# Peptides against a protein of PDB entry 3QIS: the designs that were tried, part 177

Target 1, 334 residues: chain A of PDB entry 3QIS
Amino acid sequence: PSLELSRREFVFENVKFRQLQKEKFQISNNGQVPCHFSFIPKLNDSQYCKPWLRAEPFEGYLEPNETVDISLDVYVSKDSVTILNSGEDKIEDILVLHLDRGKDYFLTISGNYLPSCFGTSLEALCRMKRPIREVPVTKLIDLEEDSFLEKEKSLLQMVPLDEGASERPLQVPKEIWLLVDHLFKYACHQEDLFQTPGMQEELQQIIDCLDTSIPETIPGSNHSVAEALLIFLEALPEPVICYELYQRCLDSAYDPRICRQVISQLPRCHRNVFRYLMAFLRELLKFSEYNSVNANMIATLFTSLLLRPPPNLMARQTPSDRQRAIQFLLGFLL

## One batch from the design tools (peptide; made by RFdiffusion4, then SolubleMPNN)

Design b2_p19_4_s1 (from b2_p19_4, 12 letters changed)
Fold by OpenDDE base, seed 2:
Structure b2_p19_4_s1 (fold): chain B 334 residues (1-334), chain A 19 residues (1-19)
Amino acid sequence: as target 1 above (334 residues)
Amino acid sequence: SASEYLKKFMEELRKEIYG
């Protein structure tokens, strides 16, 4: 069996969080026999491609002189955004197109990723006074390392080492402030807030706006701004309630005093964000006659975002654990 | 009020972000 490929090199320029890019090519059976093709893992890889890449179709049959179009889709989800922001991963891959009883054909994937405030830690964002696109990549790496050390010091209640001439961090990320300030000003009377999805184009504009500027106003509908807040919280590498406190939150779910004590043990930035969000959500609940928002809906929605099970426990979350997690948040909304 | 506290906190943050 033999194939002809229309191209073997693919460049994905300016890859962004949640923005789908597609490149297409053709494969043709220039042999005399039917062939089966498939994308296969390289040596030591478990998958035929990196998590942000997909081939469609990834396998198929070609009759002699048949041609098929293959789409290479690049999409950075919440699962890949953090490692791309840090430069731990890059928009580079090699695909192996295998023919049964035939040859391997190599495809080169390259490109560049544009960092996002989405998928960046709360600690790093509190130190980031400028938009992330204005911050040198080298400084982003340093900010993540410093953020890890700050989190650990906060959890261990270690005396701050003499903060050298480092600028005081923000109490909360400017991106969270911008989203919540907008919603507080303009969305308190919005019907079906957090129930109606945003527009995909508006979501991309909001993400780009937060990554590149400190605007006076966020673009898009109230629904898109509300969904952008949810996406932001979902994309956090460490949830607002740190994984270390997850079980303690569940255990305290029916004791409001213990719940407040658990929250007091969060790192400063996480604790500030949690209190800020809870204060905002309690304000939205005052307008329930207009926005159709109720405490049970909000608790259910935000529980999956704020109080995530640790990765090792995610597959083991019971309905009882979910109910306890909801009850924990309800104690801050009522 | 809780609303006044939230507004005050948001205004303090505004000064930290734009100041």
Scores: peptide ipSAE 0.508, ipTM 0.941, DockQ to the pose 0.760
Fold by OpenDDE base, seed 4:
Structure b2_p19_4_s1 (fold): chain B 334 residues (1-334), chain A 19 residues (1-19)
Amino acid sequence: as target 1 above (334 residues)
Amino acid sequence: SASEYLKKFMEELRKEIYG
């Protein structure tokens, strides 16, 4: 069996977080026998492609002289954004199109990624006084490494080593401040806030705005700004409540005093973000008659974002664990 | 109050971001 491919090289320019790009090509059975094709893992890989790439269809049958269109879809989700922001991964891959009892055909994927403040650590963003697109990628790596070291020192209650002449970090990321400032000013009376989805076009505009500028006003509806805050929190590589404290939060869920002690052990930036968000959400709850927001809805929604189980425990989360996590957060909203 | 804390904190951050 043999295939003819219309194209073997694909370039995805200016790939962004949550922005789908598509490239298409054709494969044709130029042989005399039916062919089964599939994308297969390379040697030592578990998947036929990187997490941000997909082929559709990824397998199929071709009769003699049959042609099929294959779409290569590039989409950077929360699962890939952090490693692309840091340059640990890149928009580069090789796909192996296997023909049963035939040849392997290699496809080259290349391109460039544009970094986002979404999927960047709270610690790195606190050190970033300018929009992320103004920061050299090499400096983003250094900021993440330094941020990790600061987090570990804070968790270990190590005395801050002499803060060398590095500029004082922000108390919270400017991006969180901008989102919350907008919501506080304009959305406290917004009916169905955090219940109505934003517009996808507006979400993209908000992300691009936060990545490229420090705006006076965030574009889009209050619903889009609210959803952008949720997306931001979901995309954090380390949740606002660090994974190391997850179990202690569950264990303390019914003791408000212990809950506050656990939060006090968070790294400074995480603790500041948590307190800031809780203060905002408590203010929002005062306007429940106008915005239809209640404590149970907010606790349920934000618990999944702020108090995520560690990756190794995610598959083992019980209904009891979920209820404890919600109860933990309720103790800061009521 | 939570409102006073929030307003004060937001104003401090405004100065850190734009100052």
Scores: peptide ipSAE 0.506, ipTM 0.941, DockQ to the pose 0.921
Fold by OpenDDE base, seed 3:
Structure b2_p19_4_s1 (fold): chain B 334 residues (1-334), chain A 19 residues (1-19)
Amino acid sequence: as target 1 above (334 residues)
Amino acid sequence: SASEYLKKFMEELRKEIYG
């Protein structure tokens, strides 16, 4: 069996968070026998491609002289955004198209990724006074490394932040400030806020706006701005409540005094973001007659975003743990 | 109040970003 491929090299330029890109090619059975094709893992890989890439179809049968279109889909989700932002991973891969009892055909995937404030740490974003797209990639790496070291120092209560010649970090990321400022000004009376989904096109515009500028006004509907805040919180590599405090939050869920003590132990930026969000959400709850927002809905929605189980415990989260997590957050909303 | 805290904090951050 043999195949003819219309193309073997694919370039995905300017890949962005949550923006689907597609490249298509054709495979043709130029042999005299039916053949089965499949994308197969390389010798040391568990998957035929990286998590941000997909082939459709990834396998199939071709009769003699039959042709099929294959789509290569590049999509950066919350699961790949952080490693692409840091440059740990890149838009590069090699696909192996295997023909049963035939040859292997190699496809080269290349391109570039444009960093996003989505999937970037709170610590790094507090040091970014400019949009992330204005920050050199080398400086972005340094900011992530420095952010990790400062988080550890803050948790250890050791060294006062040496007010060295580095610009004072923002109290919260400008991106969170922009989103919350918009919602506070324009969305308090918005019917079904956080219940109605945003528009995908508007979400992309909001993400691009936050990555490239410091706008006076965020584009899109209040629903799209609200969903952008949820997406931002979901995409954080470290949740607003750090993984190390997760169990202590559950253990304290019914003691409001201990809950506040646990929050006081968060790194400065995480603590500020948490307090800011809770203050905002309490303000929205005053307008429940207009926006249909209630404490239980908000607690349920935001708990999964703010108080995530550590990766090693995600598969083991009990209904009791979820209820405790919700109760913890309710103590800050009521 | 939560509203006063928000307004104050938003104004502080506005100055940190644009000042």
Scores: peptide ipSAE 0.512, ipTM 0.943, DockQ to the pose 0.806
Fold by OpenDDE base, seed 1:
Structure b2_p19_4_s1 (fold): chain B 334 residues (1-334), chain A 19 residues (1-19)
Amino acid sequence: as target 1 above (334 residues)
Amino acid sequence: SASEYLKKFMEELRKEIYG
């Protein structure tokens, strides 16, 4: 069996969070026998491609002289955004197109990723007074490392950083402030807020806006701005309630006093974001007559975003754990 | 009020972001 490939090198320029890019190529059976093709893992890989890449179709049969179009889809989800923002991963891969009883064909994937405030830590974002696209990529790594060290110092209640030499971090990320300020000003009376999906095009515009500027106003509908806030919270590498406090939140879920004590132990930026969001959501609930938002809906929605189980516990979350997590948030909304 | 606190907090943050 033999294949002819129309292209073997693919470049994905300016890859962005949640923006699908596609490149297509053709494979043709130039042999005299039917063949089966598949993308296969490299020797040390579990998957045929990185999580942000997909081939469609990834396998198939070709009759003699048959041609099929293969799409290479690049899509950075919440699962890949953090590692791409940090430069731990890059828009580079090698695909192995295997022909049964035939040859391997290598495809080279390359490109560049544009960092996003989505999938960046709260600690790093509090240090970013400028849009993330204005921050040199080399400094993003340093900011994440410094953010980790400050988080540890904060958790250990070690000596306040000497205020003297480094620019004071923001109390909350500017991106969260921008989203919440918009919603507070314009969306409190919005019918079905957080219940109606945003527009995908508007979501992309909002993401691009937050990554590249500090606007006076967020573009798009209130629904799109609301969904952008949800996407932002979901994409956080460390949830607003740090993984270390997850179990304590569940254990305290029915004791409002202990719940507040647990929140007080969050790193400063996480604690500020949590309190800010809860204050906003309580304000939003005052307009329930207009926006059809209730505490149970909000608690249910935001629980999965703010109070995520640690990765090692995700597969074991019980309905009871979920209910306790919801109850924990309800204690801050009511 | 909680609303006044939120407004004040947002205004403080506005000054930190644009100041």
Scores: peptide ipSAE 0.501, ipTM 0.940, DockQ to the pose 0.781

Design b2_p19_4_s2 (from b2_p19_4, 12 letters changed)
Fold by OpenDDE base, seed 2:
Structure b2_p19_4_s2 (fold): chain B 334 residues (1-334), chain A 19 residues (1-19)
Amino acid sequence: as target 1 above (334 residues)
Amino acid sequence: SASEYLKKFMEQLRKEIYG
């Protein structure tokens, strides 16, 4: 069996969080026999491609002189955004197109990723006074390392080492402030807030706006701004309630006094964000006659975002655990 | 009020972000 490929090199320029890019090519059976093709893992890889890449179709049959179009889709989800922001991963891959009883064909994937405030830690964002696109990549790496050390010091209640001439961090990320300030000003009377999805184009504009500027106003509908807040919280590498406190939140779910004590043990930035969000959500609940928002809906929605099970426990979350997690948040909304 | 507290907090943060 033999194939002809229309191209073997693919460049994905300016890859962004949640922005789908597609490149297409053709494969043709220039042999005399039917062939089966498939994308296969390289040596030591479990998958035929990196998590942000997909081929469609990834396998198929070609009759002699048949041609098929293959789409290479690049999409950075919440699962890949953090490792791309840090430069731990890059928009580079090699695909192996295998023919049954035939040759391997190599495809080269390259490109560049544009960092996002989405998928960046709360600690790093509190130190980031400028938009992330204005911050040198080298400084982003340093900010993540410093953020890890700050989190650990906060959890261990270690005396701050003499804060050298490092600028005081923000109490909360500017991105969260911008989203919440917009919603507080313009969305309190919005019907079906957090129930109606945003527009995909508006979501991309909001992400780009937060990554590149400190605007006076966020673009898009109230629904898109509300969904952008949810996406932001979902994309956090460490949830607003740190994984270390997850079980304690569940255990305290029916004791409001213990719940407040657990929250007091969060790192400063996480604790500030949690209190800020809860204060905002309690304000939205005052307008329930207009926005159709109720405490049970909000608790259910935000529980999956704010109080995530640790990765090792995610597959083991019971309905009882979910109910306890909801009850924990309800104690801050009522 | 809780609303006034939230507004004051948001205004403090505004000054930290734009100041």
Scores: peptide ipSAE 0.533, ipTM 0.946, DockQ to the pose 0.753
Fold by OpenDDE base, seed 3:
Structure b2_p19_4_s2 (fold): chain B 334 residues (1-334), chain A 19 residues (1-19)
Amino acid sequence: as target 1 above (334 residues)
Amino acid sequence: SASEYLKKFMEQLRKEIYG
């Protein structure tokens, strides 16, 4: 069996968070026998491609002289955004198209990724006074390394932040401030806020706006701005409540005094973001007659974003743990 | 109030971002 491929090299330029890109090619059975094709893992890989890449179809049968279109889909989700932002991973891969009892055909995937404030740590974003797209990639790496070290120092209560005026971190990321400022000004009376989905095109515009500028006004509907805040919180590599405090939050869920003590132990930026979000959400709850927002809905929605189980415990989260997590957050909303 | 905290905090951050 043999195949003819219309293309073997694929370049995905300017790949962005949550923006689907597609490249298509054709495979043709130029042999005299039916053949089965499949994308197969390389010798040391568990998957035929990286998590941000997909082939469709990834396998199939071709009769003699039959042709099929294959789509290569590049999509950066919350699961790949952080490693691409840091440059730990890149838009590069090699696909192996295997023909049963035939040859292997190699496809080269290349391209570039454009960093996003989505999937970047709170600590790094507090040091970024400019949009992330204005930050050199080398400096972005340094900021992530420094952010990790400062988080550890903050947790250990060892070193006062060197208050050099130009190097002083923001109290919260400018991106969170922009989103919350918009919602506070324009969305308090928005019917079905956080219940109606945003528009995908508007979400992309909001993400691009936050990555490239410091706007006076965020584009899109209040629903799209609200969903952008949820996406931002979901994409954080470390949740607003650090993984190390997760169990203590559950254990304290019914003691409001201990809950506040646990929050006081968060790194400065995480603690500020948490307090800011809780203050905002309490303000929205005052307008429940207009926006249909209630404490139980908000607690349920935001708990999964703010108080995530550590990766090693995600598969083991009980209904009781979820209820405790919700109760913990309710103590800050009521 | 939560509203006063938000307004004050937003104004502080505005100054931190824009000068």
Scores: peptide ipSAE 0.533, ipTM 0.947, DockQ to the pose 0.790
Fold by OpenDDE base, seed 4:
Structure b2_p19_4_s2 (fold): chain B 334 residues (1-334), chain A 19 residues (1-19)
Amino acid sequence: as target 1 above (334 residues)
Amino acid sequence: SASEYLKKFMEQLRKEIYG
């Protein structure tokens, strides 16, 4: 069996977080026998492609002289954004199109990624006084490494070494401040806030705005700005409540005093963000008659974002664990 | 109050971001 491919090289320019790009090509059975094709893992890989790439269809049958269109879809989700922001991964891959009892055909994927403040650590963003697109990628790597070291020192209650004349980090990321400032000013009376989805076009505009500028006003509806805050929190590589404290939060869920002690052990930036968000959400709850927001809805929604189980425990989360996590957050909203 | 804390904190951050 043999295939003819219309194209073997694909370039995805200016790939962005949550922005789908597509490239298409054709495969044709130029042989005399039916063919089964599939994308297969390379040697030592578990998957036929990187997490941000997909082929559709990824397998199929071709009769003699049959042609099929294959779409290569590039989409950077929360699962890939952090490693692309840091340059640990890149928009580069090789796909192996296997023909049963035939040849392997290699496809080259290349391109460039544009970094986002979404999927960047709280610590790195606190050190980033300018929009992320103004920061050299090499400096982003350094900021993430320094941020990890600061987090570890804070968790270990190590005395901050007298780090030299480095500029004082922001108390919270400017991006979180911008989102919350907008919501506080304009959305406290917004009916169905955090219940109505934003517009996808507006979400993209908000992300691009936060990545490229420090705006006076965030574009889009209050619903889009609210959803952008949720997306931001979901995309954090380390949740606002660090994974190391997850179990202690569950264990303390019914003791408000212990809950506050656990939060006090968070790294400075995480602790500041948590307290800031809780203060905002408590203010929002005062306007429940106008915005239809209640404590149970907010606790349920934000618990999944702020108090995520560690990756190794995610598959083992019980209904009891979920209820404890919600109860933990309720103790800061009521 | 939570409102006073929030307002003061937001104003401090405004100065840190734009100052």
Scores: peptide ipSAE 0.531, ipTM 0.946, DockQ to the pose 0.889
Fold by OpenDDE base, seed 1:
Structure b2_p19_4_s2 (fold): chain B 334 residues (1-334), chain A 19 residues (1-19)
Amino acid sequence: as target 1 above (334 residues)
Amino acid sequence: SASEYLKKFMEQLRKEIYG
C-alpha cells in the first residue's frame, strides 16, 4: 500500500484560546490495493496528537485511486490554555500517519500561541497591570513562579511582603473587575442572565479585548459578558477557592461561621475575588424580579467554577459532595 | 449597605487599574 499526501507541513499562526483553526490536506491511495490509514501515537506518547490538536478523520479506508480530505483542527480549550500561556507547551507537534502494512508518513505541525488572561492564575493576573499581550512571554513565566511563591507565603502566614520595592499587586485581576463592573452597570436587569448563552463571536471579541486592552466597556451583549465571566472562572488553573481548601469547604458547608473562616484562609487575591464575586452575585439576586436569577441557580452554576474538586478527586465526586459544595456557596448568597 | 461597599470597592479598583 502507498499514499500520496498533498501537504506535510502545517503552520498555525496566532493561535488563540477558544479560536478554532483548520488546515486541510488530501491523502490519495496511489497504490493498487485498498489501504487503511490511521494516526498513531509516537513511541512514548499515549495519544496521536497533543490535546489542542485533532485530525478528522483520524482513520479510514481508501480504495485504489480514492482521495480523502483530512482536517487538522487546532483548538485551545481550558484543558490546554494554562500550559500554553506558561510556555510549558507550544504549538508544535509531529503526527504519524500510519498505513496498515505500509509506511509511516510524518506531518509537522508548528505555529505560535498568543497568551490569554484566560487560563492564567489569579496571582499572576493581579501582578499584570497591563494586558497580557503587552507582557513579554519571558516575564509570564517569572510572574507565575513569583505568584506561586507568594501564594505559599500567604498560606504560611509568613512576613508581610516588604511594601518597598515591587509594584503593589491589584486586589483582584483587572479582567475580573472589567467583567463584573460591566455586569453590575448594565446586566442587573437583564432577563435570563447566566441562563441564556452568549454569542460565540462576541465571546471571542471579549477574550481578545481583555487580552489586548483595558477597555472602558466590554463589547458584546450582557449574556456574552456573563458567559465570558463563567469561562474565565472555569479556565483558572487554580479555582477561586484553592484546591487545598476544597474538603474544608465541604465539611463546613452547613456552618456559615466556619465557611467564612475557611474563606479567610484563602490567598489574598483568591479571597478578594471570592468576596467580590459573592458581593456582585448578592446584588444580582436583589433584581431577581427582572433577571430571573435565584440563589439556587447561581449557587449551582458557580459551584462548579469556584469550588472544583482537586484533580485526584474529580472522578470520585459524589452527589453529596456536590450538594455540600452548593450549600457552601448558598451561605454567601443568602 | 452591601451595595455601597461593592460600589466603593469597584471604584477603588478602578483607581488602581486606571490610575
Scores: peptide ipSAE 0.526, ipTM 0.945, DockQ to the pose 0.779

